# Designs tried in a protein design run: peptides against a protein of PDB entry 6UG1. Part 2

Target 1, 304 residues: chain A of PDB entry 6UG1
Amino acid sequence: SNEERKRRKYFHMLYLVCLMVHGFIRNEWINSKRLSRKLSNLVPEKVFELLHPQKDEELPLRSTRKLLDGLKKCMELWQKHWKITKKYDNVGLYMRTWKEIEMSANNKRKFKTLKRSDFLRAVSKGHGDPDISVQGFVAMLRACNVNARLIMSCQPPDFTNMKIDTSLNGNNAYKDMVKYPIFWCEVWDKFSKKWITVDPVNLKTIEQVRLHSKLAPKGVACCERNMLRYVIAYDRKYGCRDVTRRYAQWMNSKVRKRRITKDDFGEKWFRKVITALHHRKRTKIDDYEDQYFFQRDESEGIPD
Target 2, 301 residues: chain A of PDB entry 6UG1 as posed
Amino acid sequence: SNEERKRRKYFHMLYLVCLMVHGFIRNEWINSKRLSRKLSNLVPEKVFELLHPQKDEELPLRSTRKLLDGLKKCMELWQKHWKITKKYDNEGLYMRTWKEIEMSANNKRKFKTLKRSDFLRAVSKGHGDPDISVQGFVAMLRACNVNARLIMSCQPPDFTNMKIDTSLNAYKDMVKYPIFWCEVWDKFSKKWITVDPVNLKTIEQVRLHSKLAPKGVACCERNMLRYVIAYDRKYGCRDVTRRYAQWMNSKVRKRRITKDDFGEKWFRKVITALHHRKRTKIDDYEDQYFFRRDESEGIPD

## One batch from the design tools (peptide; made by RFdiffusion4, then SolubleMPNN)

Design b1_p8_2_s1 (from b1_p8_2 with N5D D7E)
Fold by OpenDDE base, seed 2:
Structure b1_p8_2_s1 (fold): chain B 304 residues (1-304), chain A 8 residues (1-8)
Amino acid sequence: as target 1 above (304 residues)
Amino acid sequence: SLLPDFEE
């Protein structure tokens, strides 16, 4: 019905806000001074020096290569720190079906909300799910004075799916779900004036995204619970930015159709949500990022 | 304590 379409759109919007607020809260928690002091001790001086290379005036690419090597070594150090990777409870923050949402509303399953103290203890011990592990990795880089962002791929239910039964059939549903991350890291490269993408936990990869990312879900089964639609960046100064354009190869042709921002009302609403979560002044880093997004929009073109 | 500025 038209009413069910409105209901699903509204529920998608509400769920998206809850996810974005969750990312904001986790970004605040990883700024913990107590956690920072503990995590800085995991990084040897030689690795810290690689994270803070001098500018090579002859070849700025040499400085970027040192930073990339420092980030690789930080991933290796993080793997040594992380002792226990827990499975997600059910689907974690991956996308739920409409049927699962209705069943969950009827079954008052108390979502055990992880408290700040329990999160800090989990990161500090190296015991937790992959999301806690990524968030802890961002905290370690911030403890080393690296401009690291927490990235969250927000997975609200698909309001464009109007099927009554949206149950997912498949024996490998968990493996396919966790094939791509929901949380990752970005690091500012002051030499190339670009964000470096870092997945320390899932794919264990570092990339300089040009046209496509390895973190973008591929294949039907992986996309059922992980649709690239809302990639939100949270910086150490409580900046909040939509960085979906970086990771979406087909933003205009495919991704936009699955976003609330497909219409002017949804765009204006989503801008208000971003603005409410953005607690810092604009910087030249934002100008370089917006220029990169503009060039990516021009290069994709408007789909005919 | 203020978080350090972003190096641009």
Scores: peptide ipSAE 0.031, ipTM 0.706, DockQ to the pose 0.020
Fold by OpenDDE base, seed 3:
Structure b1_p8_2_s1 (fold): chain B 304 residues (1-304), chain A 8 residues (1-8)
Amino acid sequence: as target 1 above (304 residues)
Amino acid sequence: SLLPDFEE
């Protein structure tokens, strides 16, 4: 019905705001001074020097290579720190079906929300789910004065799915779900004027995204609970930016059709949500990023 | 602010 379409659109918007606020709160928690002092001690001086290379005036790419080597060593140090990776409770922050949402509304299950104190303890001990591990890695890089962003792929229910039953059947549903991350890191490269993508936990990869990312979900089974639609970046100064364009190869042809921003009302609403979560002034880093997004939109073209 | 500036 038209009513069910309106209900699913509204619930998608509400759920998206809750996810974006969750990312904002976790980004505040990883700025903890107490946590920063503990995590800086995990990084030896030689690795710190690689994270802060001098500018090579002859070949700026040499400076970028040192930074990449520093980030690789930080991932190795993080793997040694992290002792226990817990499975997600149910689906974690991956996408729920409409049936699961309806069943959860009927069952007043109090989600045990992790408190700030418990989060800081989990990161400090190296015991938690993959999301806590990624968030802790971003905290470690920030403790080393690296301009590291927390990235969140927000997974609200698919308001474009109008099926009555949206139950997912499959024996490997958890393995397919966790094949791609929903949290990762970006690091600013001041030499190339680009963001470096870092997944320290899931794929254990560092990439300089040009046209596509390895972190973008591929295959039907993986996309059932992880649809690339809203990739939100949270920086150490409480900036909030939509960075979906970096990770979406087909933003205009495919991704936009699955976003609330497909219409003018949804675009204006989503801009208000981003603005409400953006707590810093604009910088030249934002100008370089917007220029990159513009070039990516021109290169994709308008879908026929 | 206690956080270093973003180096451009």
Scores: peptide ipSAE 0.027, ipTM 0.688, DockQ to the pose 0.020
Fold by OpenDDE base, seed 5:
Structure b1_p8_2_s1 (fold): chain B 304 residues (1-304), chain A 8 residues (1-8)
Amino acid sequence: as target 1 above (304 residues)
Amino acid sequence: SLLPDFEE
């Protein structure tokens, strides 16, 4: 019905806000001074120097290569720190079906909300789910004065799916779900004026995204619980930016159709949500990023 | 603020 379409759109919007607020809160928690002091001690001086290379005026690419090597070493150090990767409780922050949402509303399951103290302890011990591990990695880079963003791929229920039963086939569902991350890191490269993508936990990869990312879900089974629609970046100064354009090859042709921003009302609403979560002034880093997004929009063109 | 500025 038209009513059910409106209900699903509204519930998608509420769920998206809850996810974006969750990302904001986790981004605040990883700025903990106590955690920062502990995590800085994991990074030896030689690796710190690689993270902060001098600018090579002759060949800026040499400085970028040092930063990339420093980030690789940080991933290796993080793997040594992290002792226990827990499975997600149920589906974690991956996309739920409409049926699972209805069943969860009926089941008064006490969702054990992780407290700030428990999160800081989990990161500090190296014991937690993959999302806590990525968030802790961002905290370690920030402890080393690296301009590292927490990236969250927000997975609200699909308001474009009007099926009554949206149950997924169970057997391989977890393996396919966790194939691609929900959380990752971006690091500012001041030499190339670009964001470097870092997945320290899932794919264990560093990427300089041009047209497509390895972190973008591929294949039907993987896309059932992980649709790239809302990739939100949270920086150390409480900036909040939509960076979906970086990771979406087909933003205009495919991704936009599955976003709330497909219409003017949704675009205006989503801009208000971003603005409410963005607590810093604009910088030249934002100008370089917006220029890159503009070039990507022109290069994709308007879908025929 | 104890957070260093963004190196642009």
Scores: peptide ipSAE 0.032, ipTM 0.709, DockQ to the pose 0.020
Fold by OpenDDE base, seed 4:
Structure b1_p8_2_s1 (fold): chain B 304 residues (1-304), chain A 8 residues (1-8)
Amino acid sequence: as target 1 above (304 residues)
Amino acid sequence: SLLPDFEE
């Protein structure tokens, strides 16, 4: 019905705001001075120097290579720190079906929201789910004065899916779900004027995204619980930016159709949500990023 | 300590 379509759209919007606020809160928690002091001690001076290379005026790529090597070593140090990767409770922050949402509304299953103190303890001990691990990795990089963003792929229920039964049949549902991350890191490369993508936990990869990312879900089974639609970046100064364009190869042709921003009302609404979560002034880094997004929109073209 | 500025 038209009512069910409106209900699903509204619930998608509400769920998206809750996810984006969750990312904002986690981004605040990883700025903890107490955590920062503990995590900085994990990074030896030689690795810190690689994270802060001098600008090579002859070949800026040499400076980028040092930064990439520093980030690789940080990922290795993080693997040594992280003792226990817990499985997600249920589906974590991966996409729920409409049936699962309806069943969860009937069952007063308290989301066991991790308290700030418990989060900081989990990161400090190296015990937690993959999301906590990624968030802790971002905290370690920030402790080393690296301009590291927390990235969150927000997974609200698919309001374009009007099927009544959306039960996911499959013995490998968890493996397919966790094949791609929900949280990752971006690091600003001041030499190339680009964001470097870092997945320290899931794929254990560092990439400079040009046209497509390894972190973008591929295949039907993986996309059932992880649809790349809302990739939100949270920086150390409480900036909030939509960076979906980086990770979406087919933003205009495919991704936009599954976003609330497919219509002018949804676009205006989503901009208000981003603006409400963006607590810093614009910088030249934002200009370089917007130029990159513009070039990516032009290179994709208008879908035929 | 204030968080240092972003190096542009």
Scores: peptide ipSAE 0.040, ipTM 0.733, DockQ to the pose 0.019

Design b1_p8_2_s2 (from b1_p8_2 with N5D D7S)
Fold by OpenDDE base, seed 3:
Structure b1_p8_2_s2 (fold): chain B 304 residues (1-304), chain A 8 residues (1-8)
Amino acid sequence: as target 1 above (304 residues)
Amino acid sequence: SLLPDFSE
């Protein structure tokens, strides 16, 4: 019905706000001065120097290579720190079906929200789910004065799915779900004027995204609970930016059709949400990023 | 304020 379509859009928008606020709160928690002091001690001086290379005036790429090597060593140090990767409770922050939402509304199961103290303890001990691990890695890089962003792929229910029964086949559901991350890191490369993508936990990869990312979900089974639609970046100064364009190869042709921003009402609303979560002034880094997004929109073209 | 007003 038209009513069910309106209801699904409403629940999608509400769920998206809750996810984006969750990312904002986690980004605040990883700025903890107490946690920063503990995590800086995991990074030896030689690795810190690689994270802060001098500018090579002859070949700026040499400075980028040092930064990439420093980030690789930080991932290795993080793997040594992290002792226990817990499975997600149920589906974690991956996409729920409409049936699962209806069943959850009937079951007054309080979402066990991790307290700030428990989060800080989990990161400090190296015990937690993959999301806590990525968030802790971003905290470690920030403790080393690296301009690292927390990235969140927000997974609200698919309002474009109008099927009544949205039950998923259970057998490989968890393995396919966790094949691609929900949280990752970006690091600002001041030499190339680009963001470097870092997945320290899931794929254990560092990439400079040009046209596509390894972190973008591929295949039907993986996309059932992880649809790339809302990739939100949270920086150390409480900036909030939509960076979906970086990771979406087909933003205009495919991804936009699955976003609330497909119409003017949804675009205006989503801009209000981003603005409410963006607590810093614009910088030259934002100008370079917007220029990159513009070039990516031009290079994709208009969908046929 | 952040909830969509669907009354319009």
Scores: peptide ipSAE 0.029, ipTM 0.710, DockQ to the pose 0.681
Fold by OpenDDE base, seed 5:
Structure b1_p8_2_s2 (fold): chain B 304 residues (1-304), chain A 8 residues (1-8)
Amino acid sequence: as target 1 above (304 residues)
Amino acid sequence: SLLPDFSE
């Protein structure tokens, strides 16, 4: 019905805001001075120097290579720190079906929200789910004065799915759900003027995204609970930016159709949400990023 | 107050 379409759109919007606020809160928690002091001690001086290379005026790529090597060593150090990876409770922050939402609305399930103190303890001990692990890795890089962003792929329910029964094919194994991350890291490369993508936990990869990312979900089973639509970046200065364009190969042709921003109302609304979560002034880094997104939009073309 | 009004 038209009313069910409106209801699903509204619920998608509400759920998206809740997810984006969750990312904002986690980004604040990883700025903890107490956590920073503990995590900086995990990084030897030689690795710190690689994270802060001098600018090579002859070949700026040498400086980027040192930074990449420093980030690789930080991932290795993080693996040594992290002792216990917990499974998600149910689906974690992966996408729920409409049926699961309806069934959950009837059940007063107290979502056990992790307290800030428990989060900081989990990160400090190296005990938690993959999201806590990624968030802790971002905290470690920030403790080393690296300009690291927390990235969140927000998974609100698919408002474009108008099927009554949205049950997943019963064989969607936990392995297919967690094949791709929901949280990852970006690091600013001041030499190349680009964001470096870092997944320290799931795929254990570092990439300089040009046209496609390894972190973008592929295959039907993986996309059932992880649909790349809203990739939000949270920086150390409480900036909030939509970086979906980096990770979406087909933003205009495919991804936009699954976003609330497919119409002017939804775009204006989503801009208000981003603005409400963006607590810093614009910087030259934002200009370089927007230029990159513009070039990516031109290169994709207008969908027919 | 700063959250977008969802009432539309």
Scores: peptide ipSAE 0.022, ipTM 0.715, DockQ to the pose 0.408
Fold by OpenDDE base, seed 4:
Structure b1_p8_2_s2 (fold): chain B 304 residues (1-304), chain A 8 residues (1-8)
Amino acid sequence: as target 1 above (304 residues)
Amino acid sequence: SLLPDFSE
C-alpha cells in the first residue's frame, strides 16, 4: 500500500538518523584523552616517524609510501593488541529485514547499549566486536596525531524493498554478512591530497580508492545485509561528511535509487542531518575531497 | 606539542 511505503520510508529515515548519531557518539568516545595516552604507547617511535614523513619535494609519492608503510605497521601492531574478536550479537549494525524489524518491535529486547566506560575498557584490553576494534584503531591513529576518520556504512532497512516477507535464507548468512565491513578508517594523505582507506580488521587492507573500493560489497548474498548507500565520515574535529561517492562506483546509476536522497525532499532532509552532525568549519581538505567527488561524478556520467 | 594545523 501507499501507507506501507510511507511507513518504510519514515522508518528508514529514523533508523538512518539513529545510526548516524551512533557513529557520532563513537567518534566522540574514541577522542578520549585517557584512551589516547594508552594507545599512543602501542606505537614505537620508528612507526610514528613513518606516520609523519617529511615532504619529499622531488617525489611526493615517497612521502605517501612512508605513510602507507607506517599505516601497515600500525595494522600489525593493532592485530597484536587485539586479543578477542567477538562475534556480533545477532546482526550487529548490519541491515535488518522488515520482518526482523517488525518482530523486534514486538520483542522488547533492550538493545544492550555499550556504555562509554565499557567501550573504553574494551578497546584498552583489545576485547570486542569488529566495530569496536576498528573504532579503537582510529583512536590509536588519532593518538599518534594522524588525521584519521571513522567511516561508517549506515545500513538502514531498504525502503525500496516492498516485499512483505523479506526473510533471508541460508546458514552462511553470518559469513556473508561479515565479509565486508561496516566500519573502517580513512587517513588524510597531505602529500597526494587524498584520503587513504584502511580496513584494519576485516579485509586487513590499505587502498587508495580511485574508481572502486575492495570494501564495497559484491555479490547478492553479501549485499543482503550490507548495501553501500550511506558512507559517513567522522573526523577528530567532529566533522561529518557523506563520503559514499568514494566507495560507490555506480553512485548515479544504482546507489542514488536506494537512498533517501533520490528526491529533493530526501536530499534536503539528509543535508540537514549531516549539518546537525557537522561541528567544525570547512577546510581545504574538504575542498580537495569535494573536487574528487565532482571528478568521480563526471567520470561516471549520467546513466542512460 | 601543538596539534599541527591541518590548514595546509
Scores: peptide ipSAE 0.013, ipTM 0.534, DockQ to the pose 0.017
Fold by OpenDDE base, seed 1:
Structure b1_p8_2_s2 (fold): chain B 304 residues (1-304), chain A 8 residues (1-8)
Amino acid sequence: as target 1 above (304 residues)
Amino acid sequence: SLLPDFSE
């Protein structure tokens, strides 16, 4: 019905705000001075120097290569620090079906809300789920004075799915779900004027995204609980930016159709949510990023 | 310590 379409759209919007606020809160917790002091001690001086290379005026690419090597070594150090990767409770922050949402409203499921103190302890011990591990990795890079963003792929329920029963069948549902991350890192490369993508936990990869990312979910089974629609970046100064364009090869043709921003009302609403979570002034880094997104929109073209 | 400005 038209009413059910409106209800699902509204619930998608509410759920998206809750996810974006969760990302904002975790980004604040990453900025803990207590955590920063502990995590800086994990990075040897030689690795710190690689993270902060001098500008090579002859070949700026040499400086980028040093930064990439430093980030690789940080990823290896993080693997040594992280002792226990816990499975997610149920589906974690992956996408729920409409049926799962309706059933969860009836069941007073005690969502064990992780307290800030428990999060800081988990990161400090190296014990937690993959999301806590990625968030801790971002905290370690920030402790080393690296301009690292927390990236969150927000997974609200699909308001474009009008099926009554959306039950997901299959024993492999967890493996397919966790094949791609929900949280990752971006690091600013001041030499190339680009964001470097770092997945320290899931794919254990570093990439300089041009047209496509390895982190973008591929295949039906993986996309059931992980649809790339809202990739939100949280920086150390409490900036909040939509960076979906980086990771979406087909932003205009495919991804936009699954976003609330497909219509003018949804676009205006989503801009208000981003603005409410963006607590810093604009910088030249934002200008370079917006220029890159513009070039990516021109290169994709208008969908037929 | 002032977090270094993201100013270039």
Scores: peptide ipSAE 0.009, ipTM 0.539, DockQ to the pose 0.019

Design b1_p8_2_s3 (from b1_p8_2 with N5D D7N)
Fold by OpenDDE base, seed 2:
Structure b1_p8_2_s3 (fold): chain B 304 residues (1-304), chain A 8 residues (1-8)
Amino acid sequence: as target 1 above (304 residues)
Amino acid sequence: SLLPDFNE
């Protein structure tokens, strides 16, 4: 019905706000001074120097290579720190079906909300789910004075799916679900004027995204619970930015159709949500990023 | 801790 379409759109919007607020709260928690002091001790001086290379005036690419090597070594150090990777409870922050939402509304299953103290203890001990691990990695880089963003791929229920039964039949549902991350890191490269993508936990990869990312879900089974639609960046100064354009190869042709921002009302609403979560002034880094997104939009073209 | 300026 038209009513069910409106209900699903509204519930998608509400769920998206809750996810974006969750990302904001986790971004605040990883700025903990107590956690920062503990995590900085994991990074030896030689690795810190690689994270802060001198500007090579002859070949700026040499400075970027040092930063990339420093980030690789930080991933290795993080793997040594992280002792226990817990499975997600149910589907974690991956996308739920409409049936699962309805069943969960009837079953008052208390979502065990992780408290700030428990989060800080989990990161500090190296015991937690992959999301906590990524968030802790961002905290370690920030402790080393690196301009690291927490990235969250927000997975609200698909309001474009109008099927009554949206149950997923797959036996390998968990493996396919966790094949791609929900949380990752971006690091500002001041030499190339670009964001470097870092997945320290899932794919254990560092990439300089041009047209496509390895972190973008591929294949039907993986996309059932992880649709790249809302990739939100949270920086150390409480900036909040939509960075979906970086990771979406087909933003205009495919991704936009699955977003609330497909219409002017949804675009205006989503901008209000971003603005409410963006607590810093604009910077030159935002200008370089917006220029990159503009070039990516021009290069994709308008879908016919 | 000197947070490097975002203005570089």
Scores: peptide ipSAE 0.017, ipTM 0.571, DockQ to the pose 0.018
Fold by OpenDDE base, seed 3:
Structure b1_p8_2_s3 (fold): chain B 304 residues (1-304), chain A 8 residues (1-8)
Amino acid sequence: as target 1 above (304 residues)
Amino acid sequence: SLLPDFNE
């Protein structure tokens, strides 16, 4: 019905705001001075020097290579620190079906929200789910004065799915769900004027994204609970930016159709949400990023 | 004025 379409759109918007606020809160928690002092001690001086290379005036690519090597060594150090990767409770922050939302509304299950103190303890001990691990890795890089962003792929329920029953029957549902991350890291490369993508936990990869990322979910089973639609970046100065264009190969042809921003009302609303979560002034880094997004839109073209 | 870098 038209009423059910309106209801699903409303619940999608509400859920998206809750997820984006969750990312904002976790980004504040990883800025903890107490956590920063503990995590900086995990990084030896030789690795710190690789994270802060001098500018090579002859070949700026040599400086980028040092930074990439420093980030690789930081991933290795992080794996040594992290002792226990817990499974998610149920589906974590992966996409719920409409049936699961209806059942959850009827079952007043108090979500055990992790408190700030428990989060800081979990990161310090190296005990937690993959999301806590990625968030802790971003905290370690920030403790080393690296301009690292927390990236969140927000998974609100699919308001374009109008099926009555949306139950998922897959035998390997958890393995397919966790094949691709929901949280990852980006690091600013001041030499190439680009963001470097880092997944320290799931795929254990470093990428300089051009047209597509390995972090973008592929295959029907993986896309059931992980649809790339809202990739939000949270920086150390409490900036909030939509970076979906980096990771979406087919932004115009495919991704826009599944976003609230497919219409003018949804675009204006989503811009208000981003603006409310963006707590810093614009920088030259934002100009370079916007130029990159513009070039990616021109290169994709308009879908026929 | 040129916008400051993120580390400035």
Scores: peptide ipSAE 0.015, ipTM 0.530, DockQ to the pose 0.019
Fold by OpenDDE base, seed 1:
Structure b1_p8_2_s3 (fold): chain B 304 residues (1-304), chain A 8 residues (1-8)
Amino acid sequence: as target 1 above (304 residues)
Amino acid sequence: SLLPDFNE
């Protein structure tokens, strides 16, 4: 019905705000001065120097290569620190079906909300789920004065799916779900004027995204609980930006159709949510990023 | 330590 379509759209919007607020809160927690002091001790001086290379005026690419080597070594150090990777409770922050949402509303399941103190302890010990591990890695880079932002792929229920029963069948559902991350890191490269993508936990990869990312879910089974639609960046100064364009190869042709921003009302609403979570002034880094997104929109073209 | 300004 038209009413059920409106209900699912509204619930998608509410759920998206809750996810974006969760990302904001986790980004605040990883700015903990106590955590920063502990995590800075994991990075030896030689690796710190690689993270802060001198600008090579002749070949800026040499400075980028040093930064990339420093980030690789930081990933290796992080793997040594992280002792226990816990499985997610149920589906974690991956996408729920409409049936799972309805069943969860009826069941007063106490979602065990992780407290800030428990999060800081988990990161400090190296014991937690993959999301806590990624968030801790971002905290370690920030402790080394790297301009690292937390990236969250927000997974609200699919309001474009009008099926009554959306039950996902299959024993491999967990493996397919966790094949691609929900959280990752981006690091600002001041030499190339670009964001570097870092997945320290899942794919253990560093990439300079041009047209496509390795972190973008591929295949039907992986996309059932991980649809790339809302990739939100949270920086150390409490900036909040939509960076979906970086990771979406087909933003205009495919991704936009699955977003609330497919219509003018949804676009205006989503901009208000981003603005409410964006607690810093605009910088030249935002200008370079917006220019890159513009070039990516022109290069994709208008879908036929 | 002054956090380097994001403006650079």
Scores: peptide ipSAE 0.016, ipTM 0.566, DockQ to the pose 0.018
Fold by OpenDDE base, seed 5:
Structure b1_p8_2_s3 (fold): chain B 304 residues (1-304), chain A 8 residues (1-8)
Amino acid sequence: as target 1 above (304 residues)
Amino acid sequence: SLLPDFNE
């Protein structure tokens, strides 16, 4: 019905705000001074120097290569720190079906909310789910004065799915769900004027995204619980930016159709949500990023 | 101490 379509759209919007606020809160928690002091001790001086290379005026690419090597070594150090990767409780922050939402609304399942103190302890001990691990990695980079931002792929229920039964095809293994991350890191490369993508936990990869990312879900089974639609970046100064354009090859043709921003009302609403979560002034980094997004929109073209 | 510039 038209009513059910409106209900699903509204619930998608509410769920998206809750996810974005969750990302904001986790981004605040990883700025803990107590955590920063503990995590800085994991990074040797030689690795710190690689994270802060001098500018090579002859070949800026040499400085970028040092930064990339420093980030690789930080991933290796993080793997040594992290002792226990817990499985997600149920589906974690991966996408739920409408049926699962309805069943969960009927079942007053007390979601065990992780307290800030428990989170900081989990990161400090190296014991937690993959999301806590990624968030802790971002905290370690920030403890080393690296301009690292937390990236969250927000997975609200698909309001474009109007099926009555939204049950997954029964065999969607936990392995297919977790094949691609929900959280990752970006690091600012001041030499190339670009964001470097870092997945320290899942794919254990570093990439300079040009047209497509390895972190973008591929294949039917993986996309059932992980649809790239709302990739939100949270920086150390409480900036909040939509960076979906970086990771979406087909933003205009495919991704936009599954976003609330497909219409003017949804675009204006989503801009208000971003603005409410954005607690810093604009910088030249934002200008370089917006220029990159513009070039990506022009290169994709308008879908025929 | 000046917080390192956001651009660093």
Scores: peptide ipSAE 0.017, ipTM 0.575, DockQ to the pose 0.018

